# Peptides against a protein of PDB entry 6B4J, part 103

Target 1, 315 residues: chain A of PDB entry 6B4J
Amino acid sequence: DITMQWYQQLQDASMQCVLTFEGLTNSKDSQAKKIKMDLQKAATIPVSQISTIAGSKLKEIFDKIHSLLSGKPVQSGGRSVSVTLNPQGLDFVQYKLAEKFVKQGEEEVASHHEAAFPIAVVASGIWELHPRVGDLILAHLHKKCPYSVPFYPTFKEGMALEDYQRMLGYQVKDSKVEQQDNFLKRMSGMIRLYAAIIQLRWPYGNRQEIHPHGLNHGWRWLAQILNMEPLSDVTATLLFDFLEVCGNALMKQYQVQFWKMLILIKEDYFPRIEAITSSGQMGSFIRLKQFLEKCLQHKDIPVPKGFLTSSFWRS

## One batch from the design tools (peptide; made by RFdiffusion4, then SolubleMPNN)

Design b1_p18_7_s2 (from b1_p18_7, 5 letters changed)
Fold by OpenDDE base, seed 1:
Structure b1_p18_7_s2 (fold): chain B 315 residues (1-315), chain A 18 residues (1-18)
Amino acid sequence: as target 1 above (315 residues)
Amino acid sequence: SSFEEKLNSLTVEDPPPP
């Protein structure tokens, strides 16, 4: 399976990255520990400062992240910080930055869906200039949310139940699995972030270049989901999240072909979801059905709430 | 046409331009 080969290649590259900076992470030296903490803060704090407030502030955050990745010194916590402070500094910062983008999907976007757009446009712009950060974003995303690939992890003989639950994307703490609502909320945030990344370009970059991971991956994701057996509650939830965030962009890009896909979802895929959905889980399916039927009726897919307008970039 | 035939009519990797 080409999709599973791609998944494994990204995981292997991510693991190799971790091994490359192991000397920095495992160092007992007090100076190396200080450098590690300063680099980690420099990589992660700017991402946590991303907000819907002003386009000018978003540009400052982008410029700071790009400067750090370019080997320039940046101010963090009242200190000058550079990836040149350690030979493994760049690899560590790229990994921690990518991890933080995915974490903002898992936490911030999960709670505030509109936050997907400002986070995604920065992530897309950084990915365009730093392809390795993009590959690491995918690796982190795929590991936390296998449905972003998409694939459904299978239980293997001899596997511990907790390890299988973790592979499915559940958090397991003190032998207690995460509640289904919290799990779906985190998965929704990550899928919404991904759906925003594939459609957004940084407005101050070279727009003549091809998007490094564009809307063609959105089409691929939908086609792969439709070729899979639906999972109860999960498939309906994530398909809705994806279509709400990037459906308008896919409609504009693929036009009649995208409408054919939506008709196929309604006519042939909805019965398959309904057949596996219990009466207590119908809420997610009803939400998806109502959304898609409204889009087909109006012959339009609305621009998602929180989409960045020209007025945002002038603020 | 079956669901699979309809889905296969949609190019998965390189959707044709509209």
Scores: peptide ipSAE 0.028, ipTM 0.704, DockQ to the pose 0.137
Fold by OpenDDE base, seed 4:
Structure b1_p18_7_s2 (fold): chain B 315 residues (1-315), chain A 18 residues (1-18)
Amino acid sequence: as target 1 above (315 residues)
Amino acid sequence: SSFEEKLNSLTVEDPPPP
């Protein structure tokens, strides 16, 4: 399976990255520990500062992240910080930055769906300049949300239940599995972030280049989801999240072909979702159904709430 | 099935030609 090979390659690359900076992370030296913490803060704090407030502020954040990844010194915590402070500094920063972007999907976007767009445009722009960060974003995303690949992890003989639950994307702490609503909320945030990344380009970059992970991956994701059996509650939830965020962009890009896909979802895939939907899960299905029926009726998919306008970039 | 035929009209990696 080509998709599973791609998934595994990204996971392997992520694992190799961790091994590469192990010397920095496991060092007992006080100076190395200080460098690690400074680099971690320099990588992650700017991402946490991303907001919907002003395009100028977003540009400052982007420039700071890019400067750090480019080996330039940046101010963090009142200190000058550079990836050149340690031979493993760049690998560590790339990994932690990618991890933080996905974490913002999992936490911030999960709670505030409109936050997907400013986070995603920075992530996309950084990915364009730093492809390795993009691969690491995918690796982190795929590991936390296998439905972003998409694939459905299977239970294997001899597997611990907790390990299977983790593979499915559940958090398991102290032998307690995460509640389904919290799980779906986190998955929704990550899918929404992904759906935003694939459609957004950093406006101050070389827009003549092809998007490093563009809307073609959105088409791929939909096609692959439709080729899979639906999962109870999960498929209806995440398909809605994806279409709400990137449906307008896909419609604009693929026109009639995208409408054919939406008709296929309505006519052929909805009955399959409905057949596996319990009465307690009908809310997710109804939400998807109503969204799609509205889009088909109006012959339009609305621009998602929080989409970045020209006025945002002038602020 | 009609579903499979419709689905096969969609390429997995790229959109179908116009």
Scores: peptide ipSAE 0.036, ipTM 0.719, DockQ to the pose 0.102; fails the geometry check
Fold by OpenDDE base, seed 3:
Structure b1_p18_7_s2 (fold): chain B 315 residues (1-315), chain A 18 residues (1-18)
Amino acid sequence: as target 1 above (315 residues)
Amino acid sequence: SSFEEKLNSLTVEDPPPP
């Protein structure tokens, strides 16, 4: 399976990255520990500062991240920090930056869906300039949300239930599995972030280049989901999240072909979702159904709330 | 299945090879 090969390749690349900077992470030297902490802060703090407030502030954040990844010194925590402070500094920063983008999907976007767009446009722009960061974003995303690949992890003989739950993307702490609502909320945030990344381009980049992970991956994601058996509550939730965020963009890009896909979802996939959905889980399915039926009725998919306008970039 | 036939009618742009 090409999708699973791609998944595994990204995981392998991520693991190799971790091994590459192991000397920095495992060092007992006080200076190496200081460098590690400074680099980690320099990589992650700018991402946490991303907001919907002003395009100018978003540009400042982008420029800072790009400068750091370019080997330039940046100010972080009142210190000048550079990836050149350690031979493993760049790999470490790329990994931690990518991890932080996915974490913002998992936490910030999960709680505030509109936050997907400013985070995604920065992530997309950084990915364009730093492809390795993009691969690491995917690796982190796929590990936390296998539904972003998409695939549904299977239970294997001899596997601990907790390990299976973790593979499914659940948090398990002190032998307590995460509540389904919290799980779905986190998965939703990550899918919404992904759906935003694939459609957004940094407006100050070289617009002549192709998007490094564009809407074609959105089409692929939908096609793959439709080729899978639905998972109760999960599939309906994430399909809604995806379509709400990138449905308008996919409609504009693929036009009639996208409408055919939506009809296919309604006619052939909804019955499959409904057949596995208990009465207590109908809420997610109803929401998806209502959204898609409304889109088909109006022959339009609304621009998602929080989409970055020209006025945002002038602010 | 009729579903598979409908899916196959959708031009899936394969992701560029890695």
Scores: peptide ipSAE 0.024, ipTM 0.675, DockQ to the pose 0.066
Fold by OpenDDE base, seed 5:
Structure b1_p18_7_s2 (fold): chain B 315 residues (1-315), chain A 18 residues (1-18)
Amino acid sequence: as target 1 above (315 residues)
Amino acid sequence: SSFEEKLNSLTVEDPPPP
């Protein structure tokens, strides 16, 4: 399967990246530890400062991240920090930056869906200039949310239940598995972030170039989901999240072909979801169904709440 | 299946805009 090969290739590249900076991460030297902490803060704090408040602030954050990745010194924690402070500094920063973007999907977007757009536009713009950061974003995303690939992990003979739960994307702490609602909330945040990344371009970049991971991957994701048997509650939840965030963009890009896909979802895929949906899980399916039926009735898919407007970029 | 056939006819990885 080409999708699983791509998944594995990205995971392998991510693992090789970790091995490359192991000397920095495992160092017992006090100066190396200081450099590591400074680089980690420089990579992650700007991402945590992303907000829906002002486009000018978002530009400052972008410029700071790009400067750091370009080997320029940046101010962090009252100190000048550069990836040149250690031979593994760039690899470490790229990895930690990518990890932090996905973590903002998992945490911030999960709680505040509108936060997807400012995070995603920065991630997209950084990916355009730094392709390795994009690959690492995918690797982190795929590992935390296999449904973003998409695939449904299967239980293998001899596998521990906890390891299977982790493969499915559940958090397991002290032999306690995460509650289903919290799991779905985190998965929703990551899918919403992904759906925002694939449609957004940094407005101050070279927009004549192709998107490094554009809407064609959104079409591919939908096609792959529809070729899979639905998973109870998960498929209905994440399909809704995806369509709510990027459905308008896909409609504009693929027009009649996208409407045909939506009709196929309604006519042929909804019965398959409904057949595996218990009465207690019907809420997620009904939400998806009502959304899609409304879109088909109105012949329009709304622009998602929190979508960045021209007024945002003038602020 | 009839569904897979319909999907394969419609769902190309990068469909051209109409």
Scores: peptide ipSAE 0.026, ipTM 0.673, DockQ to the pose 0.146

Design b1_p18_7_s3 (from b1_p18_7, 5 letters changed)
Fold by OpenDDE base, seed 4:
Structure b1_p18_7_s3 (fold): chain B 315 residues (1-315), chain A 18 residues (1-18)
Amino acid sequence: as target 1 above (315 residues)
Amino acid sequence: SEFEEKLESLTVEDPPPP
C-alpha cells in the first residue's frame, strides 16, 4: 500500500531526527541543557503567539521562525538564540517546531476553529522554505491522528489494549483512556489545521512555486476516505471538519469534478455512514448531512469562518 | 457496485482536471 509506505517513511524520518539530536536532549552538561531550553522556547513560543488579530504580527512571527531556521540569531527570553549554538540545534528546532504546529491543531484549533487559518498559513509558508519541517509536521500529525493519512489502525495479536488505543490517537494516562468527546475534539482540530494548510500559501513568498503539500492532497484524502469503510462517529465528524474548512477551495479548484465527489458522498457514502451510526452518535451524522444538503441545495460551499482576507494582511 | 464504479472514476493520487 503506497499510502502506508508514505506513512512509514515519514515516521522513520521523524525517528531518525530524534536520534540525531539525542546528544543534545540527553546531555547532562549545564550549558547544553540551557541551549536546549533556549532553542525549544525559540521554536515554540512564536507559534503560540499566532493569532487572528493582525497580519503584521503574523508576519513578524513568520520572520522570526524563518530566521531561526536559517541559522540567524533571534531574541528569545531576553537572550540571543541561534541553532548554531549546537551542531544538533537545527534538527532539534525543526522537530520541536513541527511538533508545536500539530499541537496547536490538537489544542488551539480544537477549541477555536478559526485559529486554523493563521496557524496554517505560517506552517505552509515555513514548509515552503523548509521542506523538512513539513515532513515532520506530517509525521507528527499522522502519529497523533492516523485519520489524516488516512488509515485505521488495526489491533494485532499480543498488542496491549492501551497501545492500540494510543495508535488510534487516544490519550491514555494512568491506564485511563481519553473520553470520546475529547478525542474527537482533538482529531477535529488536527484535521481542520491540515485542511487549512493544504489550501493556504504564505502571501509574501514566491507564489510561482507549487504548493509543497497542496489541494491535490485534499482530493487524495477524500478519495481515500471514500475507499474505506466508515468508522462510527469518526468518519462523519472528520469528513465534516475537512469539508467545512477546505470544501470551498476544492470547489473552486476542481469545479464540476468536486461536485461529482460531493454527490457521491451524499448518495452512496452516506448510507454506509448511517448504517454504522448509533442513536447516540446521530449528532455528527446529522451535522454532516445538513452541511452537504445545504451545499448541494445552494450549489455553493461557504468560505469558512476565519478565512484570511486581504484586509487581514493590511492590518 | 455502482459505488465502486463511481469511486474508480475518482483517482486517489491525482485529481482530475477541472
Scores: peptide ipSAE 0.025, ipTM 0.689, DockQ to the pose 0.103
Fold by OpenDDE base, seed 2:
Structure b1_p18_7_s3 (fold): chain B 315 residues (1-315), chain A 18 residues (1-18)
Amino acid sequence: as target 1 above (315 residues)
Amino acid sequence: SEFEEKLESLTVEDPPPP
C-alpha cells in the first residue's frame, strides 16, 4: 500500500529527527539545557500567538518563525536566540515547530474552528520555505490523527489495549481513555487544520510555485476515505469537517469531477455510514446529511467561516 | 465493486503520494 509506505517514511523521518537532537534534549550541561528551553520557546510561542485579529501581526509572526529557521537571531523571552547556538538546534526547532502547529489543530482549532485559517496559512508558507517542517507536520498529524492519512489502526494479538487506543488517536491517562466527544473534537480540529493547509498559500511568497502539499492531497484523502469501510461516528464527523473547510476549494479546482464525487458520497457512501450509525450518534450523521443535501440542492459549497479575506491582510 | 470502479474513474489525477 503506497499510502502506508508514505505514512511509514514520514514516521521514520520523524523518529530519526528525534534521534538527531537527542544530544541537546538529554544533555546534563546547564548551558545546553538553557539553549534547549530558549529554542523551544522561540519555536512555539510565535505559533501560539497566531490569531484572526490582524494580517500585519500574522506577517510579523511568520517573519519571526522564518528568521529562526533561517539561522538568524530572534528575540524570545527578552533574549537573542538562534538555532546556531547548538549543532542540533535546527533539527530540534523544526521538530518542535511542526509539533506545535499540529497541537494548535488539536487544541485551538478544536475549540475555535475559524482559527484553522490563520494557523494553516502560516504553516503552508513555512512549509514552502522549509520542506522538512512540512514533513514533520505530516508526521505529527498522522501519528495523532491516523484518519488524516487516512488509515484505521488495527488491534494485533499481544497488543496492550491502551497502546491500541493511543494508536487510534485517543489520549489515555492513568488507565482512563479519553471520552468520545473530546476525542472527536481533537480529531476534528486536526482534520480542519489539514483541510485548510492544503488550500492556502502564504500571500507574500512566490505564488507561481506549486503548493508543496496542495489540493491534490485533498482529492486523494477523499478517495481513500471512500474506499474504506466507515467507522461509527468518526467517518461522518471527519468527512463533514473536511468538506466544510475545503469543499469550496475542491469544487473550484475539480469542478465536474468534484460534483461527481459529492454525488457518490451522498448516494453510495452515505447509506453505508447510515447502516453503522446508532441512535446516539445521529448528530454527526444528520449534520453530514444536511450539508451534502444543501450543497447538492444549491449546486454550491459555501466559503468556510473564518476564511481569510482581503480586508484581513490589509489590517 | 461498481463503487470502487466509479471512484477509480474519478481519481485519474491521483498523484502518487510523494
Scores: peptide ipSAE 0.022, ipTM 0.621, DockQ to the pose 0.073
Fold by OpenDDE base, seed 3:
Structure b1_p18_7_s3 (fold): chain B 315 residues (1-315), chain A 18 residues (1-18)
Amino acid sequence: as target 1 above (315 residues)
Amino acid sequence: SEFEEKLESLTVEDPPPP
């Protein structure tokens, strides 16, 4: 399967990246530990500072991240930090930066859906300039949310239940699996972030270039989801999240073809979701159904709440 | 299945630009 090969290639690249900087991460030297911590902070703090407040602040954050990735010194924690401080510094920073973007999907976007857009536009812009960061974003995203590929991990003979639960994206701590609501919340955040990334371009970049991971991947994601048997609660939840965030963009890009896909979802895929939905899980299904019915009725998909406007970039 | 046939007809990997 081509999708699974792509998934595996990204995971292998991510693993090789980790091996490349293991000298930095495993060092017992006090200076190396300090450099590691400084680089980690320099890579992650700017991402945590992303907010919906002002476009000017977002530009400052972008410029700082780009400067760091470009080998320029940046101020972090009151110190000058550069990836040149260690031969493995760039690989480490790229990995940690990508990890942090996905973590913001998992945490910040999960709690505040509007946060997807400012995070995504920075991630997209950085990906355009630093393709390796983009590949690592995908690798981290796919590992935490296999539904972003999409694929559904299967239980294999001899596998521990906890390992299978982790493969599905659940957090398992002290032999306790994460509650379904928290799991879905995290998955929703990551899918929403992904749906935002594939449609957004950094406004101050070279817009003549093709989006490194654009809306065509959104179409492929939908097509692949529809070719899979639905999972209880998961499919309805994530399909809604995806369509709410990027449905308007997909509608604009693919027009009639996208409407045909929405009709197919309503007529052929909904009954399959409903058939596996328990009475206690009807909320997610009903939400998806109501959204889709409203879109079809109005012949429009609304611009998602939190979408970045020209007024945001002038602030 | 009818569903698969419909899906195959609609879900081209790279839909042509409109």
Scores: peptide ipSAE 0.022, ipTM 0.644, DockQ to the pose 0.113
Fold by OpenDDE base, seed 1:
Order: structure tokens, then sequence, then C-alpha cells
Structure b1_p18_7_s3 (fold): chain B 315 residues (1-315), chain A 18 residues (1-18)
């Protein structure tokens, strides 16, 4: 399976990255620990400052992240910080930056869906300039949300139940699995972030280049989801999240082909979802069905709430 | 399945209709 090979390749690259900076992370030296903390803050704080407030502020954040990744000194916590402070500094920063983008999907976007767009446009722009950060974003995303690949992890003989639950994307603490609603909320945030990344480009970059992970991956994601047996509650939830965020962009890109896909979803895939959906889980399916039927009726998919307008970039 | 055949007919490589 080409999809699973791609998944494994990204996970292997991520693991290799961790091994590369292990000396920095495992150091007992006080100076190395200080450098590690400074680099971690320099990588993650700018991402946490991303907001829907002003395009000018978003540009400042982007420039700071790009400067850090380019080996330039940046101000963080009142100190000058550079990846050159340690030979493993760049690899560590790339990994922690990518991890933080995915974490913003998991936490911020999960709670505030509109936050997907400013986070995604920065992530896309950084990915364009720093491809390794993009690969690490995918690796982190795929590990936390296998449905972003997409695939459904299977239980293997001899696997611990908790390990299987973690593979599915659940948080397990003190042998207690996360509640389904919290799980779906986090998965929704990550899928919404992904759906935003594949359609957005940084407006101040070289727009002549092809998007490093564009809408063709959105088409691929949909095709792969539809070729899989639906998972109760999960498939309906995430398909809705994806279509709400990316449906307008996919419609504009693929036109009639995308409408054929939506008709196929309604006619052939909805019965399959409904067949596995219990009465208590029908809410997610109904929401998806109502959204798609409305789009087909109006022959239009609305621009998602929070989409960045020209006025945002002038602010 | 008819569903799979319909999906396979939706190739990304097909140029968008003019």
Amino acid sequence: as target 1 above (315 residues)
Amino acid sequence: SEFEEKLESLTVEDPPPP
C-alpha cells in the first residue's frame, strides 16, 4: 500500500530526527539544558501567538520563525537565541516547531475552528521555505491523527489495549482512556488544520512555485476515505470537518469532478455510514448529511468561517 | 464494487473540464 509506505517513511524520518538531536535532549550539562529550553521557547512561543487579529502581526510571527530556521538570531524571552548555539539546534527546532503546529490543531483549532486559517497559512509558508518542517508536520499529524493519512489502525495480536487506544489517537492517562467527545474534538481540530494547510499559501512568498502539499492531497484524502469502510462516528465527523474547511477550495479546483464525488458520497457512501451508526451516534451523520445535501441543493459550498480575507492582510 | 468503479473513474489526472 503506497499510502502506508508514505506514512512509515515519514515516521522513520521523524524518528531519525529525534535520534539526531538526542545529545541535546539528554544532556545533563546546565548550559546545554539552557540552550534546549531557549530553542524550544523560540520555536514554540511564536506559534502560540498566532491569532486572527491582524495580518501585520502574523507577518512578524512568520518572519521570526523563518529567521530562526535560517540560522539568524531571534529575540526570545529577552535573550538572543540562535540554532547555531548547538550543532543539533536546527534539527531540534524544526521538530519542536512542527510538533507545535500540530498541537495548535489539537488544542486551539479544536476549541476555535476559525483559528485553523492563520495557523495554516503560517505553516504552509514555512513548509514552502523549509520542506523538512513540512515532513515533520505530517509525521506529527499522522501519529496523533491516523485519520489524516488516512488509515484506521488495527489491533494486532499481543498488543496491549492501551497501546492500541493510543494508536487510534486516544489519550490514555492512568489506565483511563479519553472520553469520545474529547477525542473527536481533538481529531476534528487536526483535520481542520490539515484541510486549511493544503489550500492556503503564504501571500508574501514566491507564488510561482507549486504548493508543497496542495489540494491534490485533499482529493487523495477524500478518495482514500471513501475507499475505506467507515468507522462509526469518526468517519462522519472528520468528513464533515474536512468538507466544511476545504470543500469550497476543492470545488473551485476540481469543478465537475468534485461534484461527482459529492454525489457519490451522498448516494453510495451515506448508506454505508448509516448502516454502522447507532441511534446515539446519529448526530454526526445527520450533520454531515445536512451539510452535503445543502451544498448539492445550492450547487455551492460556502467559504469557511474564518477564511482570511484581503482586509485581514491589510490590517 | 460499483462504488469503487465510480471512484476509480474520478482520476485526479483528468483535466478540469474547460
Scores: peptide ipSAE 0.021, ipTM 0.647, DockQ to the pose 0.136

Design b1_p18_7_s4 (from b1_p18_7, 6 letters changed)
Fold by OpenDDE base, seed 4:
Structure b1_p18_7_s4 (fold): chain B 315 residues (1-315), chain A 18 residues (1-18)
Amino acid sequence: as target 1 above (315 residues)
Amino acid sequence: SEFEEKLNSLKVEDPPPP
């Protein structure tokens, strides 16, 4: 199908990117190793500094990332660092930057849902200026969270159980699979980050241009999820996460058509989720149910907690 | 099914016009 082709194309592009900078990553040369470390820090540290504190600080971080990707020297670890220090430097930095954005979804957003918005607005703004970073974000996201595509990986004959578990997005270390709660927490963080990216534009960019991966992909994601059989606990969890983060934006964009989709979810899709929900998994289902019932009752979807206001950008 | 008909009205890749 078209969705799986898109998934595969992004994975192939990501793999090709890794191959292009293999010389830098596998070099035994001391100077090349130093450059690699400096570039990796220059790409990843600014992303880790993203916070909800001040818009001015967020702008500084954005400008630093953009400068690095533009071939300009940036200060990192007390040194001047540039992607021009190595022919493979730009490819490496783009890959590591994209990887770090997804990792912030997996770790920071998973633990602090409000962190989705400042991370997402930087990611969106960088994606607008550097489309290859956006493709690599999707590739990393899709690989770690296939539910972001969405698709459900299938077990193939002869596949090792651990490999199948990894394809599903589980971490497997020392032949031990990740606990379900930790898995869902990480998936939630990544979905929340994605839901934030598709609705946010960098306020200092050219907003007349089309969003590189906008709310139309949010509609697509929902439609695709509804066209799939629900997965136990996973579907209820991630559907809630997605709607809590981007439901207000989708409501504003698609108005009555979005309300029709919410009614469809409540009336037709909910019974299918309920039918596969065990007593131990009712928490996720109940949370989704209560959210949708509240939204339909009030005829409103709340602005998500942590949404960036005009006052944030003046700080 | 009624559900499938409703879903088919929701084009997966084409959001409705605003």
Scores: peptide ipSAE 0.023, ipTM 0.634, DockQ to the pose 0.102
Fold by OpenDDE base, seed 5:
Structure b1_p18_7_s4 (fold): chain B 315 residues (1-315), chain A 18 residues (1-18)
Amino acid sequence: as target 1 above (315 residues)
Amino acid sequence: SEFEEKLNSLKVEDPPPP
């Protein structure tokens, strides 16, 4: 399976990255620990500062992240910080930055769906300039949300239930599994972030270049989802999240072909979702159904709430 | 199934041209 090979390759690359900076992360030296902390803060704080407030502020954040990844010194916590402070500094920063983008998906976007767009446009722009960060974003995303690949992890004989739950993307702490609503909320946030990344380009970059992970991956994701048996509540939830965020962009890009896809979802895939949907889960299914019926009726998919406009970039 | 045939017509990696 080509999809599973791609998944595994990204996980292997991510694991190899962790091994490359192990010396920095495991050092007992006080100076090395300080450097690690400074680099971690420099990589993650700017991402946490991303907001919908002003385009100018977003540009400052982008420039700071790019400068850090380019080996330039940046101010963080009142100190000058550079990846050159340690031979493993760049790999560490790339990994932690990618991890933080995905965390903003599962935390910030999960709670505030509109936050997907400013986070995604920075992530996309950084990915364009730093492809390794993009691969690490995918690796982190795929590990936390296998539905972003997409695949459904299978229980293997002899596997602990908790390990299987973690593979499915659940948080398990003190032998307590995460509640289904919280799980779906986090998965939704990550899918929404992904759906935003694949459609957004940094406006100050070279727009003539091909998007490093563009809307063709959105089509691939949909095709793969439709080729899978639906998972109860999960498929209806995430399909809605994906289409709400990137449906307008896919419609504009693929036009009639995308409408054929939506008709296929309504006519052929909905009965399969309905067949596995319990009465308690009908809310997710009905939400997806109503969205698609509205889109087909109006022959339009709305621009998602929080989409960045020209006025945002002038602020 | 007709559904599977329709899906198989969808290039998974490369979307059809617009």
Scores: peptide ipSAE 0.023, ipTM 0.651, DockQ to the pose 0.100
Fold by OpenDDE base, seed 1:
Structure b1_p18_7_s4 (fold): chain B 315 residues (1-315), chain A 18 residues (1-18)
Amino acid sequence: as target 1 above (315 residues)
Amino acid sequence: SEFEEKLNSLKVEDPPPP
C-alpha cells in the first residue's frame, strides 16, 4: 500500500531525526542542557504566540521562526539563541517546531477552531522554505492522528491494549483511556489544522512555486477516507471537520468534479455511516448530513469561519 | 464495490486539473 509506505517513511525519518539529536537531549552537561532548553523555547514560544489579532504580528512570528531555522540568532527569554550553539541544534529545533505546530492543532484548534488559519498559514510558509519541517509536521500529525494519513490502526496479536489505544490516538494515563469526546475534540483540531495547511500559502513567499503539500493531498485524503469502511462517530466527525475547513477551497479548485464527489458521499457513503452509527452517536452523523445537504442545496460551500481576509494582512 | 467503481470513475487517485 503506497499510503502505508509513505506513512512509514515519514515515521522513519522522524525517528532518524530523534537519533541525530539524542546527544543534545541526553547530555548531562549543564551547558548542553541550557542550550537545549533555550533552543526548545526559541522553537516553541513563537508558535504559541500565533493569534488572529494582526497580520503584522503574524509576520514577526514567521520571520523569527525562519531566522532561527536559517542559523541566525534570535531573541528568546532575554537571550540570543542560535541553532549553531550545538551541532545537533538545527535537527532538534526542526523536530520541536514541527511537534509544536501539531500540538497547537491538538490543543488550541481543538478548543478554538478559528485558530487553525493563522497557525496553518505560518506552518505552510515555513514548510515552503524548510521542507524537512513539513515532513516532520506530517510525521507528528500521523502519529497523533492516524486518521490524517488516513488509516485505521489494527490490533495485532500480542499487542497490549493500552498500546493499541495509543496507536488509535487516545491518551492513556494510569491505565485510564481518554473519554471519547476529548479524543474526538483533539482529532478534530488536528484534522482542521491539516485541512487549513493544504489550502493556505504564506502571502510574503514566492507564490510562483507549487504548494509543497497542497489541495491535491486534500482530494487524496477524501478519496482514501471514502474507500475505507467508516468508523462509528470518528469518520462522521472528521469528515465534517475536513469539509467545513477546506470544502470551499476544494470546490473552487476542482469544481464539478468535487460536486460529483459530494453527491457520491451523500448517496453512497452516508448509508454506510448510518448503518454503523448507534442512536447515541447520531449527533455527529446528523451534523455532517445537514452540512453536506445544505451545501448541495445552495450549490455553495461557505468560506470557513476564521479564514484570513485581506484586511487581516493590512493590520 | 459499486461505490469504489463510482469513485474510480472520478479519477480519485489523480485529482483533476482545475
Scores: peptide ipSAE 0.035, ipTM 0.752, DockQ to the pose 0.116
Fold by OpenDDE base, seed 3:
Structure b1_p18_7_s4 (fold): chain B 315 residues (1-315), chain A 18 residues (1-18)
Amino acid sequence: as target 1 above (315 residues)
Amino acid sequence: SEFEEKLNSLKVEDPPPP
């Protein structure tokens, strides 16, 4: 399977990246530890500062991240920090930055869906200038949310149940698996972030270039999901999240072909979701159903709440 | 099946180039 090969290649690249900066991460030297912490803060703090408040602030954050990745010194925690402080500094920063973007999907977007857009536009713009960060974003995303690939991990003979649960994206702590609602909330955040990334371009970049991971990947994601047997609660939840965030963009891009896909979901895929949906899980299914019925009735998919407007960029 | 044919049509068409 080409999709699984792609998944594995990204995971291998991510693992190789970790090995590359192992000297920095495993160093017992006090200076190396200080550099590591400074680089980690420089990579992650700007991402945590992303907000829906002002476009000017978002630009400042972008410029800071880009400067750091470009080998320029940046101010972090009252200190000048540069990736040139260690030969493994760039690889480490790229990895930690990518990890942080996905973490913001998992945490911030999960709690505040509108936060997907400012995070995603920065991530997209950084990906355009720093392709390796994009690959690492995908690697982190795929590892935490296999449904973003998409694939459903299978239990293998001899596998520990906890390891299988982790492969599915569940957090397992002290032999306790995460509650389904919390799991779905985190997965939703990551899918919403991904759906925002594939449609957004940094407005101050070279827009003549092709999006490094654009809406064509959104089409592929939907096509792959529809070719899979639905997973109870998960498929209905994430399909809704994806369509709510990028459905309008996909509609504009693919027009009639996208409407055919929505009809296929309603007519052919819904019965399959319904057949595996318990009474306690009906909420996710009903939400997806109502969304699609409304879209088909109105022949329109609304612009998602939190979508960045021209007024945002002038603020 | 008709469903498989519809899905296959979606796979083969790389989103039509804009």
Scores: peptide ipSAE 0.029, ipTM 0.670, DockQ to the pose 0.107

